# Peptides against a protein of PDB entry 3JWR, part 312

Target 1, 323 residues: chain A of PDB entry 3JWR
Amino acid sequence: TRELQSLAAAVVPSAQTLKITDFSFSDFELSDLETALCTIRMFTDLNLVQNFQMKHEVLCRWILSVKKNYRKNVAYHNWRHAFNTAQCMFAALKAGKIQNKLTDLEILALLIAALSHDLDHRGVNNSYIQRSEHPLAQLYCHSIMEHHHFDQCLMILNSPGNQILSGLSIEEYKTTLKIIKQAILATDLALYIKRRGEFFELIRKNQFNLEDPHQKELFLAMLMTACDLSAITKPWPIQQRIAELVATEFFDQGDRERKELNIEPTDLMNREKKNKIPSMQVGFIDAICLQLYEALTHVSEDCFPLLDGCRKNRQKWQALAEQ
Target 2, 298 residues: chain A of PDB entry 3JWR as posed
Amino acid sequence: TRELQSLAAAVVPSAQTLKITDFSFSDFELSDLETALCTIRMFTDLNLVQNFQMKHEVLCRWILSVKKNYRKNVAYHNWRHAFNTAQCMFAALKAGKIQNKLTDLEILALLIAALSHDLDHRGVNNSYIQRSEHPLAQLYCHSIMEHHHFDQCLMILNSPGNQILSGLSIEEYKTTLKIIKQAILATDLALYIKRRGEFFELIRKNQFNLEDPHQKELFLAMLMTACDLSAITKPWPIQQRIAELVATEFWEQGDQVGFIDFVCTQLYEALTHVSEDCFPLLDGCRKNRQKWQALAEQ

## One batch from the design tools (peptide; made by RFdiffusion4, then SolubleMPNN)

Design b2_p24_7_s4 (from b2_p24_7, 8 letters changed)
Fold by OpenDDE base, seed 5:
Structure b2_p24_7_s4 (fold): chain B 323 residues (1-323), chain A 24 residues (1-24)
Amino acid sequence: as target 1 above (323 residues)
Amino acid sequence: LEKEFEELRAQLTEEQFEFGSFYF
């Protein structure tokens, strides 16, 4: 395609020029082409292209395929969300110095997972999918969308001309797919809520050890969640704008719940309760976000900007909730 | 991996599961 030719022929700017190492990064001003260029740079600067012998054209095609399999009519869970998740992963690996703690296969898997973790998202949560008796709810009992996202990821990876993993051995390929599946499934916040206590306790007791396979798996799951939720850490103007996108998508679901299911939506998805957004954001930060970024900062102090951003945004939301 | 997640899911309350189905 013309898009592929343009991307494959383009000079990829440096990570410094693209600012993709910054935790404060915003994609709002970037074109779709620029987001694809950023993605190429992430793979290159993590040495994934060289170490796994990726063909440039195949990588370009794969990126465009991933982007194409996000819906444009979804306010938040679109390509830009996946791209921002991957950018946060890249920043955590580079600026946060987590790269030195992981294998090349783990890094490869995490980057692919971050880009793929919400593929074909429909702008509705697992509860809606279940309650609407959607066909996907017949395939999976729990983490319905996350299983679907992984299936979409696997489909793309195996599609002709998109096989970025063709340079891997059979064993490396299997390992990579296992980690990708784990990482995508870990973005189910229900599983995060269940597993995070173990992670926090290991940190609190100073018993956290990445050489332990189980603790490694746990850490990769927590890191995925930290990147997925990273919008809450952004500079206030960016955070506020992203919160509007999230609220838009949630209110669209709530409107559908009323219309299609004859259900009164929860406050989070109720357009009539928009005045509760600031207090709900404070509650979300306190219940979900703060401890995660605190624990991540204990694993690597260079991740502090995520924690600092989260704390600053809590203050901003609290001030709005008091008005 | 799937077995671990199945075990984790089985331990979730209905409230935790519903809350966990939300995104941000």
Scores: peptide ipSAE 0.069, ipTM 0.685, DockQ to the pose 0.141
Fold by OpenDDE base, seed 2:
Structure b2_p24_7_s4 (fold): chain B 323 residues (1-323), chain A 24 residues (1-24)
Amino acid sequence: as target 1 above (323 residues)
Amino acid sequence: LEKEFEELRAQLTEEQFEFGSFYF
């Protein structure tokens, strides 16, 4: 309640002051309050507060509720990751000029999805959840965590005093929830790998059309992934620090795999193979990231800073891999 | 929607699924 009062009474700085339109943005020096202020500014500057008649106190409560439902003992998949995903979405919409290509409902859904896409993340991947026979693995056969994240998102949106969507019509509400669910489920990288080929082929053939509902959905999924992976695009000092957080979480999983499941972890999650991180990062960039940011830049040239950042970090990781 | 994702996932190779599951 004191946190809510402090947030609700605070003057929200401009997007320019907060630098939240910058693709190079870093949250490292921001307090939790400042991250919440940034989030309010994102909703405001995307006209979501005005267009959907959001009450300021309700928005503040919702933001704090979302933040509270991320675990503090998870190294990477925490509130700061979700916040950075949302900030990249905001930057892509504003500086990347994607806002003009989307409806207000799509923008609303994407921002909510970005903030919510990893809610209650446990610091372990879907494979671990399945192999450990966790109760969640009994509820969902595929994209276990992403379904759970959406369930958490829906729970918060329906919680008393958190109903930021109360100004929507029934049809707008249904549409928004559908897009949120699609966007959160799209963060399953396995689904990205399956679907990306269609997107890249449409771009290659110059047949990409956002007026096609299927292609629109495909684009929103690719945009979510691009924001979710956006740490790889950040200035090198930021990228290195985030890579350390990712490695910490993966090594913690690998340690648990040894202890709890009696299995040898993969190289990515093996603490003893930390010297392979640079080469694995190069492989990740080449296999997953580069083509995505290339394709996104073809849709909107103003997204080039993401591609440029990814290329620069590939060179940095390659140089470390050669040492 | 959920059916479409399930159909897409059913078409994933074991290798694609394993690779994707490392990061998510």
Scores: peptide ipSAE 0.075, ipTM 0.718, DockQ to the pose 0.093
Fold by OpenDDE base, seed 1:
Structure b2_p24_7_s4 (fold): chain B 323 residues (1-323), chain A 24 residues (1-24)
Amino acid sequence: as target 1 above (323 residues)
Amino acid sequence: LEKEFEELRAQLTEEQFEFGSFYF
């Protein structure tokens, strides 16, 4: 396509020029082409292109295929969310120095997973999918959307001209797919809530060991969640704008719940409860986010900007909740 | 892996499941 030709021929700017190592990064000013260029830079600077012998055209096609399989009519769970998740992963790996703690296969899997973790998202959560008796709810009992996202990821990876993993051995390929699946499934916040206690306890007791395969898997899951939720860490003007996108999507779901299911939405999904957003954000930060970024900062102190951003945004949301 | 996740999900309380399913 013309888009592929344009991307494949473009000069890819440095990570410094693109500011993709910054935890404060914003994509709002970037074109779709620039987001694709940023993605190429992430693969290149993580040595994934060289180590796994990726062809440039194949990588470009894969990126465009991933981007194309996000819906344009979804307010938040779109290509820009996936791109920002991947950018946070890149920043955590580079600036946060997590790269030195992981294998090249784990890094490859995490970057693919971050870009792919919400593929074909419909702007509704697992609860809506279940209550609407959607066909996907018959295929999967739990983590319905996350299984679908992985299926879409696998479909793209196996599509002609998109096979960025063709340079891997059979064993490396199997390992990579396993980690991708684990990472995508780990973005189900219900699983995060269940598993996080083990991670926090290991950190608290100073017993955390990345040489243990189970603890490694647990860490990768926590890192995925930390990147997926990273909007909460952004500078306040960026955080507010992303929160508006999330609220838009949630209110659209709530409107559909009323109209299609004849259900009164929860306060989070209720357009008439917009005034509760600040207090709900404080609750979300306290219940879900703070301990995660604290624990991540204990694994690598260079991840502190995520924790600091989360704390600052909590203060801003609290001030709005008091008005 | 699938079995582990299913076991984890089965151990969630209704409140934990609802909370985790609604947030982004």
Scores: peptide ipSAE 0.066, ipTM 0.702, DockQ to the pose 0.096
Fold by OpenDDE base, seed 3:
Parts: C-alpha cells; structure tokens; sequence
Structure b2_p24_7_s4 (fold): chain B 323 residues (1-323), chain A 24 residues (1-24)
C-alpha cells in the first residue's frame, strides 16, 4: 500500500527527537505515520529488530496491520491507547531501567502485547459482552475481550507479510506467544485485583525476586497493568483529556445498556452523573493505581515519575471533587 | 495458560469482577 511504502521509506527519528523515553509523553500532536515511526523506534532501540532478525518491511506492515485492527469509532480503546501503552512500556524499560531485569523474549512479548492488548476493542467492557449474550461470551467465560484481543494478535502475527516472529526458533516462538497471551490476559483489571496482593506482599517483605519464574510472570502482569493505566500518571492537561475520552466511551456504553439491555448503568457509565467523575477518579487512583506505582517504583526507582504523576493527578481530581 | 487464568478468575468475588471490568 501507499501507506506501507511511505512508512518503510521514511527516516525513523531518534527516541530523543520523538520523546518516547519520557513518562510525560503525549501522542495528541502526532499523526498516524508518526505513531508508526515511534513504534519502529521502540523495536529498534530495544534491540528487537536486530536480535530477532526482523525485516523492516515486515515490521512496518505488522505495525500498520495492528493499527488497522483497532476501531476508529471507539473513543478511548483505539490505536492511540495501545500506542500510549506501548510507549509507557518503552519508557519503563528504558528510562525506568526495567530492560536490564528482563530477557529479550520478555521485552519482545511485552511490546507486542502492549500494542495488541486491545485489538478490535468494541468500546464496551466484559460485563456488557456477557450481559448482551454476545457470541464471544459463549467462547470464553472470563476475560472475554482479552481472549479476543489475543486471538486478533495471533491472527495478525500469522498473516502473510506480518510475521515479525519468523526469525525466532520454535521454542522462542512458543515462549514469546505464551508471554504475549499472559500479558494480554493480565490487562483484565479483575485479574489484576486478584493477583496484586501477592506482588505487594513480596515487595513489602523484601522477598521479591525476578529470578523466580512465578514472580517474573507476576511482575510482567503488574508491568502491563501499570502501562495500560499510565494515562493516570500523565501531566494534568493530558490526564484530563484522556479522562474525557474514557468518560465518553463509558457513557456510550451506559447509553447502550439503557437502550439495548434495559439496564440502568452504574455511576461510572451514567452520563447524568458526569459531576461524579472527579470523585470516581480519586477512588480509582486510591483503589487501583497508587499501590501499583509505589510497588513498581520499589522494583525500579527510575519509575518514580509514574508514581509522582499519579499522586499529582489525585490531588487535582480531589480539588475538583471538593468544588 | 487459559486454564490457569480461568481458575484465577473463578476465585474473584462479584464485586472484584465488576469493579475491575469497569475501570480503565
């Protein structure tokens, strides 16, 4: 395609020029082409292109295929969300120095997973999919959308001209797919809530050890969640704008719940309760975000900007909740 | 892997499931 030719021929700017090592990064001013260039830079600077012998054209095609398989009519869970998740992963790996704690296969899997974790997202949560009796709810009992996202990821990876993993051995390929699957499934916040207690306890007791395979898997899951939720850590103007996108999508679901399911939506998805957004954001930060970024910062102190951003945004949301 | 996640998910309370499913 013309898009592929343009991307494949383009000079890829440095990570410094693109600012993709910054935890404060924003994609709002970036074109789709620039987001693809950023993604190429992430793969290159993580040594994934070299280590796994990726062909440049194949990587370009794969990136464009992933981008194409996000829906344009979804307010938040679109290519830009996936791109920002991957950028946070890149920043955590580079600026947060987590790269030194992981294998190349784990890094490869995490980056692919971050970009792919919401593929074909429909702008509705697992509860809606289940309650609407969607065909996907018959295939999977739990983490319905995350299973679908992984299936989409696998479909793209196996598509002609998109096989970025063709340079891997059979064992490396199997390992990578295993980690990708685990990482995508870990973005189900219900699973995060279940598993986080073990992670926080290991950190609290100073017993956390990345050489333990179980603890490694647990850490990768927590890191995925930390990147997925990273909008909450962004500078206030960015956070506020992203929160509006999330609210838009949630209100669209709530409107559909009323119309299609005859259900009164929860406060979070109720357009009439927009005034509760600040207090709900404070509750979300306290219940989900703060302890995660605290624990992540304990694993790598260079991740502190995520924690600091989360704390600052909590104060901003609290101030709005008090008005 | 799917079985492990299904088993883990089955241990969630309804409240945990709903709360986790709504937030971003």
Amino acid sequence: as target 1 above (323 residues)
Amino acid sequence: LEKEFEELRAQLTEEQFEFGSFYF
Scores: peptide ipSAE 0.068, ipTM 0.700, DockQ to the pose 0.091

Design b2_p24_8_s1 (from b2_p24_8, 17 letters changed)
Fold by OpenDDE base, seed 3:
Structure b2_p24_8_s1 (fold): chain B 323 residues (1-323), chain A 24 residues (1-24)
Amino acid sequence: as target 1 above (323 residues)
Amino acid sequence: EEEEEREERLRKLREEAERRFYSL
């Protein structure tokens, strides 16, 4: 395609030029081509292209395929969300110095997972999929969409000309897919809530050890969630804009719940309760986000900007909730 | 824990998270 030719021939700017190491990064001003260039830079600067012998054209095609398999009519859970998740992962690995704590296979898996974690997202949550009796709800009993996202990821990875993992051994490939699956499934907030207590307790007791395979898996899950939710850490103008996209998508679901399922939506998805967004954001930060970024900062102090951003946005949302 | 019970528990946790928290 012309798009592939353009991308493959383009000079990839440095990570510094692209600002993709910044926790404050925003994609709002970037073209789709620039997001793809950023993604190439992430793979390159993490040494994934070299270490796993990725062909440049194959990587370019894969990126474009991943981008294409996000829906354009979804307000939030689209390519830009996946791209921002991956950028936060990259920043956490580089600026947050987590790269030194992980294997190359883990890094590869996390980056692929971050880009792929919401593939073919429909702009509705698992509860809607279940209540709508969608065929996917018959295939998977829990984490329905996350299983679907992984299936889409696997489909793309195995598609002709998209096989970025072709340079891996069979064992490396299996390991990578296992980690990708675990990382994508970890983006189900239900799983996060279930597992986070163990992580926080290990941190609190100063017993956290990345040499333990179970704790490693737990950490990768927490890191995925931290990147997935990273919009809450962004500078306030960026946070507000992203929150509007999320609200739009949630309200669209709520409207569909009323129309298609004849149910009253929750406050979060109720367009009529837009005035509750600030207080709900404070609640979200307190219940889900703060302790995660605190724990992540304990693992690597260089991740502090995520925690600081989250705290600052809490104050901003609280001020709006008091109006 | 039976797999079905585990799945139902996870479903409930997800729904609780989605209801309580304005998720990004």
Scores: peptide ipSAE 0.024, ipTM 0.500, DockQ to the pose 0.103
Fold by OpenDDE base, seed 5:
Structure b2_p24_8_s1 (fold): chain B 323 residues (1-323), chain A 24 residues (1-24)
Amino acid sequence: as target 1 above (323 residues)
Amino acid sequence: EEEEEREERLRKLREEAERRFYSL
């Protein structure tokens, strides 16, 4: 395609020029081509291209294939969300110095997972999929969409001309896919809520050890969630704009719940309760976000900008909730 | 913060998160 030719021939700017190492990064001003260039830079600067002998054209095609398999009519869970998740992962690995704590295969898996974690998202949550008796709900009992996202990821990785993992041994390939699957499944907030207590306790007791395989897996899951939710850490103007996109998607679901399922939506999905967004954001930060970024900062102090951003946005949302 | 108070706080946060975000 013309898009592939343009991407493959383009000079990829440095990570510094693209600002992709910054936790404060915003994609709002970037073209689709620029987001693809940023993604190439992430793979290159993490040494993934060299270490796993990726062909440049194959990587370009894979990135474009991933981007193409996000829906354009979804307000929030689109390519830009996946790209921002991957950028936060890159920033956490580089600026947050987590790269030195992980293997090359783990880094490869996390970056692929971050880009792929919401593939073919429909703008509705697992609860809606279950209640609507969607065919996907018959395939999986829990984490329905996350299993679907992984299936889409696997489909792309195995597609002709998209095989960025062709340079891996059979064992490396199996290991990478296992980690990708675990990382994508970890983005189910229900699983996060279930697992986070173990992680926080290990941190609190100073017993956290990345050399333990179980604790490594737990950490990768928490890191994925931290990147997936990273919009809450962004500078206030960016956070507020993203919150509007999230609200739009949730209200669209709520409207469908009324129309298609004849149910009253929850406050989060209820357009009539738009005035409750600030208080709901405070509750979300307190219940989900703060402890995660605190724990991540304990693993690596260089991740502090995520925690600081989350705290600042809590104050902003609280001020709006008091009006 | 006493360990029991912290555990109770964590329990309440978990229950609140489950009620609000289990549907996410």
Scores: peptide ipSAE 0.029, ipTM 0.498, DockQ to the pose 0.075
Fold by OpenDDE base, seed 4:
Structure b2_p24_8_s1 (fold): chain B 323 residues (1-323), chain A 24 residues (1-24)
Amino acid sequence: as target 1 above (323 residues)
Amino acid sequence: EEEEEREERLRKLREEAERRFYSL
């Protein structure tokens, strides 16, 4: 395609020029082409292109295929969300120095997972999918959308001309897919809530050890969640804009819940409860975010900007909730 | 109020608060 030709022929700017190592990164000013260029740079600077012998054209095609399989009519869970998740992963790996703690296969898997974790998202949560009797709800009992996202990821990875993993051995391929699956499934916030206590306890007791395979898996899951939720850590103007996108999508679901399911939406998805957004954001930060970024910062102190951003945004949301 | 009852109450409140965000 013309898009592929343009991307494949383009000069890829440095990570410094693209600012993709910054935890404060914003994609708002970037074109779709620039987001693809950023993604190429992430693969390159993580040594994934070199180490796994990726062909440039194949990587470009894969990126464009992933981007294409995000819906354009979804306010938040679109390509830009996936891209921002991957950028946060890249920043955590580079600036946060987590790269030094992981294998190349784990890094490869995490980056693919971050970009792929919401593929074909419909702008509705698992509860809506279940209650609407969507065909996907018949295939999967829990983490319905996350299973679908992984299936989409696998489909793209195996599509002709998109096989960025073709340079891997059979064992490396199996390992990578296992980690990708675990990472995508870990983005189910319900699973995060179930598992985070173990992670926090290991940190609290100073017993956390990445050489333990189970603890490694747990860490990768927590890292995925930290990147997936990283909008809450962004500078306030960016945070506000992203919160508007999230609210838009949630309100769209709530409107559909009223219309299609004849139910009253929860406050989070109720357009009439817009005035509660600040207090809900404070609650979200306190219940879900703070402990995660505290624990992550304990694993790597260079991840502190995520925690600091989260704390600052809590103060901002609290101030709005008090007005 | 026994300390255990207070802790259990706080745990339940936390779980209820967390459930509000399961829809994310």
Scores: peptide ipSAE 0.029, ipTM 0.457, DockQ to the pose 0.098
Fold by OpenDDE base, seed 2:
Structure b2_p24_8_s1 (fold): chain B 323 residues (1-323), chain A 24 residues (1-24)
Amino acid sequence: as target 1 above (323 residues)
Amino acid sequence: EEEEEREERLRKLREEAERRFYSL
C-alpha cells in the first residue's frame, strides 16, 4: 500500500527528537504516520529489531496492521490508547531502568502486548458483553475482551507479511506468545484487583524476587496495568483531555445499556452524573492507582515520575470535587 | 448445566480457538 511504502521509506527520528522516553509524553499533536515512526523507534532502541532479526518492511506492515485493527469509532480504546500504553512501557523500560531487570524476550513480549492489548475493542466492557449475550461471551467465561484481543494479536502475528517473530526459535516463539497472552490478560482490571495483593505484600515484606518465575509473571502483569492506566500520571492538561475521552466512551455504553438492555447505568457510565467525575477520579486513584505506582517505584526508583504525576492529578481532581 | 461444566466447556472452546490460530 501507499501507506506502507511511505512508512518504510521514511527516516525514523531519534527517541530524543520524538520525546518517547519522557513520562510526560503526549501523542495529541502526532499524525498517524508519526505514531508509527515512534513505534519503529521503540523496537529499534530496545534492540528488538537487531536481536530478533526483524525485517524493516515486515515490522512496518505489522505496525500498520495493528493500527488498522483498532476501531476508529471508539472514543478511548483505539490505536492512540494502545500507542500511549506502549510509549509508557518504553519510558518505564528506558527512563525507569526496568530494561535491565528483564530478558529480551520479556521486553519483546511486553511491547507487542502493549500495542495489541485492546485490538478490536468495541467501546464496551466485559460486563456489557456478558449481559448482551454477545457471541464472544459464549467463547470465554472471564476476561472475554482480553481473550479476544489476544486472538486478534495472534491472527495478525501469523498473517502473511506480518510475521515479526519469524527470526525466533520454536522455544523462543512459544515463550514470547505465552508472555504476550499473560500480559494482555493482565489488563483485565478484575484480574489486577485479584492479584495485586500478593505483589504489594511481597514488596511490603521486602521478599520480592524477580528470579522467582511466579513473581516475575506477577511483576509483568503489574507493569502492564501500570502502563495501561498511565493516563492518570500525565501532566494535568493531558490527563483532563484523556479523562474526557474515557467519559465519552463510558457514557456511550451507558446510553446503550438503557436502550438495548433496559437497565440503569452505573454512575461511571451515566452521562446525567457527569458532575461526579472529579470525585470518581479521586476514588479511582485511591482504590486502584496509588498503591500500584508506589510499588512500581519501590522496584525501580526511576519510575517516580509516574507516582508523582498520579499524586498531582489526585490533588487536581480533589480540588474540582470540592467546588 | 452446572456452572463447573459450563466453565470446563468454555475452557475447551478457548483452547481449541487458540490452537487454530497457532496452526496458521
Scores: peptide ipSAE 0.009, ipTM 0.369, DockQ to the pose 0.025

